# Ledger of designs, part 103: peptides against a protein of PDB entry 4ASU

Target 1, 270 residues: chain A of PDB entry 4ASU
Amino acid sequence: ATLKDITRRLKSIKNIQKITKSMKMVAAAKYARAERELKPARVYGVGSLALYEKADIKTPEDKKKHLIIGVSSDRGLCGAIHSSVAKQMKSEAANLAAAGKEVKIIGVGDKIRSILHRTHSDQFLVTFKEVGRRPPTFGDASVIALELLNSGYEFDEGSIIFNRFRSVISYKTEEKPIFSLDTISSAESMSIYDDIDADVLRNYQEYSLANIIYYSLKESTTSEQSARMTAMDNASKNASEMIDKLTLTFNRTRQAVITKELIEIISGAA
Target 2, 83 residues: chain B of PDB entry 4ASU
Amino acid sequence: FTFASPTQVFFNSANVRQVDVPTQTGAFGILAAHVPTLQVLRPGLVVVHAEDGTTSKYFVSSGSVTVNADSSVQLLAEEAVTL

## One batch from the design tools (peptide; made by RFdiffusion4, then SolubleMPNN)

Design b2_p14_7_s4 (from b2_p14_7, 7 letters changed)
Fold by OpenDDE base, seed 4:
Structure b2_p14_7_s4 (fold): chain B 270 residues (1-270), chain C 83 residues (1-83), chain A 14 residues (1-14)
Amino acid sequence: as target 1 above (270 residues)
Amino acid sequence: as target 2 above (83 residues)
Amino acid sequence: SEVLERFNAALAAA
């Protein structure tokens, strides 16, 4: 490699490093916001899930329709954030299929579709795009919930899969249940809840779904931004190491060129 | 008793004496050992009566309220503000 | 992960 080639490569990598550092800072800012907004969202979301946990809602075995909602985003460069969700989705889908269930998939974020399209294209109902550009709002969750409910797919139960935030260095892919109105209304464990009007229950379920989706989005976003920050930091470090290596090579090559030139001068061959 | 909006937590697993909620079927008070129920909130006033006798008022837009068999209550409002 | 891998690959190729 000529000095020119090495210099060009050095310049390129230095530029990449600048980009990754900038992205790290952006991710850090978004992470800080996401973490702050996750605190109330977690209370809100966990509160919504309390019914399902306490009522121990069970789906009858004869019910075969299962919906999987994978929650991620459109944005890359965040480590294993998307692949972890996709992996869990695949696992869940396979397990459900093995149990004789019909499985349909909804992707929140284009990355889910990107990963699963080849293998699960026929199972996809809808993919929600433009996720991750802005912090998710309850309105966003409501839109997703509404579209799901209006999708025409009459699922019996479902699973929402997302990355739960643990710490700046840790997330865990988790699954939370989603139940259809029919499943909730027919659940024996729900009998203890006094004369619930069907319209009330329907509306309640709509809120519940929106709440859970909102919660999952907030967890996912926080996890994603943290992971992106880490990924960009790692990329910056890798670039730094490469710069060091290339700089060493440059210096060695430069010395060789100088030596050659000196020899040519001394020998009069120039 | 948990009372939260997507953006704010007002009560988190707190013990309260009574919570008055505006529901689509009518306003009702949730006391200790209230029968399990699911309700949907209508826009209106939530009044939380603390054990110490203090009362707090909130305006809520919409949402849900769950009273569980274990006497836990989840009041989840889409929007809520302290009055 | 794939995007990051591609990024790293691009970095390595650069």
Scores: peptide ipSAE 0.034, ipTM 0.877, DockQ to the pose 0.013
Fold by OpenDDE base, seed 3:
Structure b2_p14_7_s4 (fold): chain B 270 residues (1-270), chain C 83 residues (1-83), chain A 14 residues (1-14)
Amino acid sequence: as target 1 above (270 residues)
Amino acid sequence: as target 2 above (83 residues)
Amino acid sequence: SEVLERFNAALAAA
């Protein structure tokens, strides 16, 4: 490589490093906010899931329609955040198919579609885009919930798959159940709940779905920003190492060029 | 008793004496050992009666309330403010 | 992470 080539490459990598450092700082700020907002969201979301856990709602085995909701975002450069969700979705879809279930998929965030489109295009109902630019709100979750409920797909049971935040260095891909109104209303375990009006139950289920989606979005966002911060830090470090290597190469090449020029001068071949 | 909005937690697994909630079907008082039920909130006043006799008032928007067989209660409001 | 790997690969190829 010529000195010019090395210099160009150095400049390019230095620019990339500046970008990754900037992205790290942005991710750090977003992470700090997301973590603060996750605390109440987790209580809220876990509270919404408490019914399903305590009532032990089960879907009858004869029910075949299953919905998988993968929660991620549109933005890349966040490590294995998207691939982890996609992997779990694939595994779940395969398991359900092996059990004779019909599986449909909803992607929250364009990255899910990007990963699964080629292999699972026929199973996709809808992909929600423009996820991850702003912190998710309950309004956003409500929109997703409403669109799902109005999609015309009559699922019996579903799974929402998302990354649960553990720490700045750790997340875990998890699955939570989603139940249709019909499944909830027909569940024997629900008989212990007295005088539930059908309209009340419908509205309750709508809120429950929105709550769970909101919770999943908050967990996902926190995990994503943390992972992005780490990824950008690693990228910055890698860029730094490459800069050091290229700088050494530059110096060596420069010395070689000088030596060659000196030899040419001495030999009269100049 | 858990009372939260998406953005704020007011009670987290707390023991309370009574919670009065505004539901779409009317006013609903949750006492100890209340029968399990599901209700939807309407905009209105929530009153929490603590074991020490103190009362706290909150204004809530829409949401849900769950009373479970184990006497646990989840009050989940879309928006809630302390009064 | 494929993206990070791609990014790092792009960095290495640059």
Scores: peptide ipSAE 0.038, ipTM 0.872, DockQ to the pose 0.012; fails the geometry check
Fold by OpenDDE base, seed 1:
Structure b2_p14_7_s4 (fold): chain B 270 residues (1-270), chain C 83 residues (1-83), chain A 14 residues (1-14)
Amino acid sequence: as target 1 above (270 residues)
Amino acid sequence: as target 2 above (83 residues)
Amino acid sequence: SEVLERFNAALAAA
């Protein structure tokens, strides 16, 4: 490589490093906000899931329709955030299919669709786009929940799959159950709850669905921003190492050029 | 007893004496060992009676309340404010 | 991961 080529490459990598550093800072700011907003959201979401855990709601084996909701975003450069969710979705879909269940998929965020489109296109019901540009709100979750409920998609039970935030350096892909109104109403374990009419239960289920979606979005967002921050930090470090390597190469090449020029001068080769 | 909105936590697994909630079917008080129930909230007043005798008041919008067999209670409001 | 890999590949190719 010529000195000019090395210089051009150095400039390019330095520019990339500036971009990755900037992106790291942006991700860090978003992470800090997401983490603050996750605290109440987790209490809220876990509270909503408490019924299903305590009542041990089970779907009868004769019920075959299962909905998988994968929660992610539209935005890349966040490590394995999207692929982890997609991997879990694939695994769950395969397990359910092996059990004789019909599986349908909903993607929250365009990245889920992009990963699963080739292999699971026929199972996709809908993909929600424009996820990840702004922090998710309860309104956003409510819109998703309402769209699901009004979609006419029939399911007996489902799984919402998302990345749960553990720490700035760790997340875990998790699954939480979702249930249809019919499944909840028919569950034997629900008999202990008194004075529940059909309208109350319907409304309750709608809130529950929105709550769980909201919770999953908040967990996902926090995990994503943390992962992006880490990814951008790693990219910046890699760029730094490459700059150092290229700088050494530049210096060596420069010395070689000087030596060659000196030899040409001494040899009289014009 | 857990009482939260999407953006704020008021009580997290706390022990309380009584919680009065506004439901679509009417207001009722949740006491210790209340029978399991599910209700949807209507806009109104929530009153939390702590074990120490203190009373806190909140205004809530929509949401849900769950009383489980293990006496755990989840009060989840879309919006809630301290009064 | 693929996007990051592409990004890193582009970085390496630059």
Scores: peptide ipSAE 0.013, ipTM 0.843, DockQ to the pose 0.012
Fold by OpenDDE base, seed 2:
Structure b2_p14_7_s4 (fold): chain B 270 residues (1-270), chain C 83 residues (1-83), chain A 14 residues (1-14)
Amino acid sequence: as target 1 above (270 residues)
Amino acid sequence: as target 2 above (83 residues)
Amino acid sequence: SEVLERFNAALAAA
């Protein structure tokens, strides 16, 4: 490589490093906010899931319609955030299909569809786009919940798959159950609950779905921003190492050129 | 007893004496041995009676309340403010 | 992610 080539590469990598450093800072700011907002959201979301754990809601085996909701975003450069969700979705879909269930998929965030389009296109009901540019609100979750409930697709049970935040360096892809109104209303374990009006139960279920979606969005967002911060940090470090290597190569090449020129002068071959 | 909104936690697995909640069918009190039930909140006042005798008041917009067989309660409001 | 992989590839090629 000529000195010019090395210089060009150095300039390019230095520019990339500036971009990755900037992106790291942006991700860090978004992460800090997301983590703060996750604290109450987790209590809220876990509270919503408590019923399903305590009531031990079971779906009868004769019920075959299963909905998978994958939660991620539209935004890239966040490590394995999207692929981890997609992988879990694929696994769940395969297991359900093997059990003779009908599986439909909803993607929250365009990246889910991008990954699964080729293999699972026919199973997609809807993809929610424009996810991840701003922090998710309860209103956003409500819109998603309403769209699902109004889709006309009657499912018996479902799975919401998302990345749960563990720490700044760790997340885990998890699954939480969602149940249809019919499944809840017909569950034997629900018999212990005092006479619940059908309208009350319907409204309750709407809130429950919105709550769980909201929770999943907050977990996903926090995980994503943390992962992006880490990814950009790693990219910046890698760029730094490459700059160092190329700088050494540049210096060595420069010395070689000088030596060659001196030899040519001495030999008269210049 | 857990009481939270999407943006704020008021109680997290706390022991309380009684919680008064506004529901679609009216206000009712939840005591320690209340029967399991599910209700939807209407806009109104939530009153939490702590074991130490203190009383806290909140205004809620909407949401849900769950009373489980194990006496755990989840009060989840869309919006809530301390009064 | 594919995007990150592409980014890293571009970084390596730069």
Scores: peptide ipSAE 0.037, ipTM 0.865, DockQ to the pose 0.013

Design b2_p14_8_s1 (from b2_p14_8, 8 letters changed)
Fold by OpenDDE base, seed 4:
Structure b2_p14_8_s1 (fold): chain B 270 residues (1-270), chain C 83 residues (1-83), chain A 14 residues (1-14)
Amino acid sequence: as target 1 above (270 residues)
Amino acid sequence: as target 2 above (83 residues)
Amino acid sequence: ALAEAQARFRELLA
């Protein structure tokens, strides 16, 4: 490679390093906020899931409609955040299909659709885009919940799949159940609950869904920002190493050129 | 007893004597060993009676309340403020 | 040049 080529490459990598460093800082700021906001959101979301855990809601075998909600974002450059969710979605979809269930998919964030489009396009009901630009709000979750409930797809049971935040260096893809109004109302384990008005139960389920979606978004966001921060840090380090290597190459090449020129001068060949 | 909004936690697995909640079907008091029920909140006043006799008041918007068979309660408000 | 830079960027992130 010529000195010019090496210089061009150095410049390019240095620019990339600047970008990755900047992105790291942005991700770090977003992570810090997300982590703070996750604390109450987790209590809130886990609280909403408590009913399902305590009541041990079962879906009859004859009920075949299953909804998978994958939660991620539109934003890339965050390691395996999206692929982990997609992988679990694929696994769940395959298992359900093998069990004779009808599976439909909702993607929260465009990346889910991007990954699954080729193999699962026919199973997608809707993809929610413009996710991840700003921190998710309960309003956002409510919009998603309402859109789902109004979609016309009457699922019996569902799974919401998202990355649960564990630490700055760790997340775990998890699945939580969602149930239709009919499934909840007909569940034997729900018989212990006092006679509940149908309208009340419907409204309750709307909140439940919104709550769970909100929780999943907060977990996902925190996981994503943390992963992005790590990814950008790694990229910055890799760029630094490459810069060092290229700098050495540049110096060696420069010395060789100088030596050659000196020899040519001394020999009178140039 | 868990009482939270999406952005704030007021009680997390706490033991309380009684919680008065405003529901769409009417206000009711949740005591120890209350019958399991599901309700939806209306805007109004939540009053938490602690075991030590202290009372705390909150204004809530919409949301849900769950009373389980194990006497656990989840009060989840879309918005809530201490009053 | 942009395409090359993008490729390198992806490589760094891999």
Scores: peptide ipSAE 0.000, ipTM 0.861, DockQ to the pose 0.013
Fold by OpenDDE base, seed 5:
Structure b2_p14_8_s1 (fold): chain B 270 residues (1-270), chain C 83 residues (1-83), chain A 14 residues (1-14)
Amino acid sequence: as target 1 above (270 residues)
Amino acid sequence: as target 2 above (83 residues)
Amino acid sequence: ALAEAQARFRELLA
């Protein structure tokens, strides 16, 4: 490579390093906020799931319609955040299909569709776009919940798949159950809950779904920002190492050029 | 007893004497060993009676309340403020 | 600008 080529490459990598450092800082700020907001959201979300855990709602085996909601975002450069969700979605879909279930998919965030479109296009009901630009709100979750409920797809049971935040360096892809109104209303375990009005139950289910989606979004966002911060840090370090290597190469090449020029001068070939 | 909004936690697995909640079907008091029930919140006043005799008041906009067989209660409000 | 930078970054990481 010529000195000019090396210099150009150095300049390019230095610019990339600046970008990755900036992105790291942005991700760090978003992470800090997300982590703070996740604390109450987790209590809220876990609270919403308590009924399903305590009531042990079971879906009859003869019920075949299953909904998978994958939660991620539109934005890349966050490591395995999207692929982890997609992988688990694929696994779950395959397992359900093997069990004779009908599977439909909802993607929260465009990245899910991007990964699964080729193999699962026929199973997609809807993809929610414009996810991840701003922190998710309960309003956002409500919109998603309502659209799902109004989609016309009659499912018996569902799964919401998202990345649960563990720490700044760790997340885990998890699955939580979603139940249709019919499944909840017909569940034998719900008989202990006294005098549940049908309208109340419907409204309750709407809140429950919104709550769970909200929780999943908060977990996902926190995980994503943390992963992005880490990815950008790694990229910055890699860029630094490459800069060092190229700088050494530059110096060696420069010396070689000087030597060549000296030889040409001495030989009278100039 | 858990009482939270999406953005704030007021009680987390706390022991309380009684919680008065405004529901769509009417306001009711949740005491120890209350029968399991599911309700939807209407805008109104939540009153939490602590075991020490203290009373806290909250305004809630909407949400849900769950009373489980194990006497656990989840009060989940879309919006809530301390009064 | 960010999208373009991201594209370039992906190229660098490939």
Scores: peptide ipSAE 0.005, ipTM 0.869, DockQ to the pose 0.016
Fold by OpenDDE base, seed 3:
Structure b2_p14_8_s1 (fold): chain B 270 residues (1-270), chain C 83 residues (1-83), chain A 14 residues (1-14)
Amino acid sequence: as target 1 above (270 residues)
Amino acid sequence: as target 2 above (83 residues)
Amino acid sequence: ALAEAQARFRELLA
């Protein structure tokens, strides 16, 4: 490599390092906000899931239509955030298929589609794009919920897969159950709930779905920003190491060029 | 008793005496050992009666309320403000 | 240029 080539590479990597450092700071700010907003969202979301846990809602085994909702974002450079969700989606889809169930997939965020499109394109119902530019709102979750409910796809049960935030250095991919209105209305365990009007139950389910989606988005966002911050830090460190290596190479190459020039001068080959 | 909005928590697994909620089917009071039920909130006033005798009032826009067999209650409002 | 930078960045992350 010529001195010019090395210099160009050095400049490029230094620029990348500046970008990664800047992105780290941006991710840190977004993480701090996301973590604050996650606290109430978790109480809210877990509260919504309490019914399903306490009522022990079970889907009959003869029901074959299963929906998988994967939650991530459109944005890259966040480590294994997207691949973790996709991996669990693939595993769940394979297990369900082996059990003879029909599986359909919804992706929240374009990255899910990007990863799964080649292998699971026929199973995708819809992908929601423009996810991750702004912090998710309950309105956003409601739009997703309504679109799902109005899609005309009749599922019996489903799962929402997302990254739950644990700490700044840890997240865990988890799944939560999604039940159709028909499944809830027909569940034997729901018999203890007195005089539930069908319209009330429908509306309740709409809120429930929106609540769970909102919760999953908040968990996912917090996990993503934390992971991005870590990824940007790692990238910055790797760039630094590469700069050091290239600098050494530059110095060696420069010395070699000088030596060659001196030899040429001494030999009269000029 | 849990009462939260997407952005704020008012009560988290608290013991309360009574909660009055506005539902689409009408307002009702949730007392100890209330029968399990599911309801959808309408815009209106939520009144929480604490065990110490204090009463707190909230305005809610929409949402859901769940009363479980174990006497746990989840009041989840889309928007809620203290009055 | 940004796409190339992102590609190189992905390489740095790996």
Scores: peptide ipSAE 0.000, ipTM 0.866, DockQ to the pose 0.015
Fold by OpenDDE base, seed 2:
Structure b2_p14_8_s1 (fold): chain B 270 residues (1-270), chain C 83 residues (1-83), chain A 14 residues (1-14)
Amino acid sequence: as target 1 above (270 residues)
Amino acid sequence: as target 2 above (83 residues)
Amino acid sequence: ALAEAQARFRELLA
């Protein structure tokens, strides 16, 4: 490579490093906000899931329709955030299919569909796009919940799969159950709640679904921003290492050029 | 007793004496030995009576309340403000 | 040039 080629490459990588550093800062700001907003959202969401944990709702084995909701976003450059969710979705879908269940999929965020389109296209009911540009709101979750409930798809049980935030350096893909109104109403463990009006239970379930979706979105967003920050940091470090290597190569090449020129002068072959 | 909105936590696994909630079927008081129930909130006043005798008032818009068999309570409001 | 930069960017992120 000529000195000019190396210089051009150095300039290019330095520019990329500037971009990755800038993106890291943006991700850091979004992460800080997401983490702050996750604190109450987690209490809220975990509170909503408490019923299902305490009531030990079981879906009858004869019920075969299972819904998988994968929660991610439209935005890339965040490490394994999307692939982790997709992997868990695939695993769950395969396990359910092996058990003789019908599986349908909802993707929250376009990246889920992008990953699963070839292998699971026929199982997709809907994909929610335009996720990840703005922090998710309860209103957003409500829209998703309502669309699901009004979709006409009658599921018995579902799974919502999302990345749970652990720390700035760690997230874990998790699954939480979703139950249909019929499943909840028919659950033996719910007999202690027998005095509940059907309309009340329906409304309760709408809130429950919205709450869980909201929670999952907040966990996912925080995990995503953290992962993006880490990815950009790693990219910046990699760029730095490459700059160092190319700088050494440049210096060596420069010395070689000088040596060649000296030899040409001495030899009179110039 | 847990009381939260999507954006704010008011109580997190706290012990309280009584919580008065506005439900679609009417306002009722939740005591320590209240029977398990599920209710939906209507816009109205939530009153929390702490064990120390302190009373706190909140306005809620909508949401749900769960009373479990283990006496745990989750009050989850879409919007809530301290009064 | 942009395409090359994008490719390199992807490589750095891999």
Scores: peptide ipSAE 0.000, ipTM 0.862, DockQ to the pose 0.013

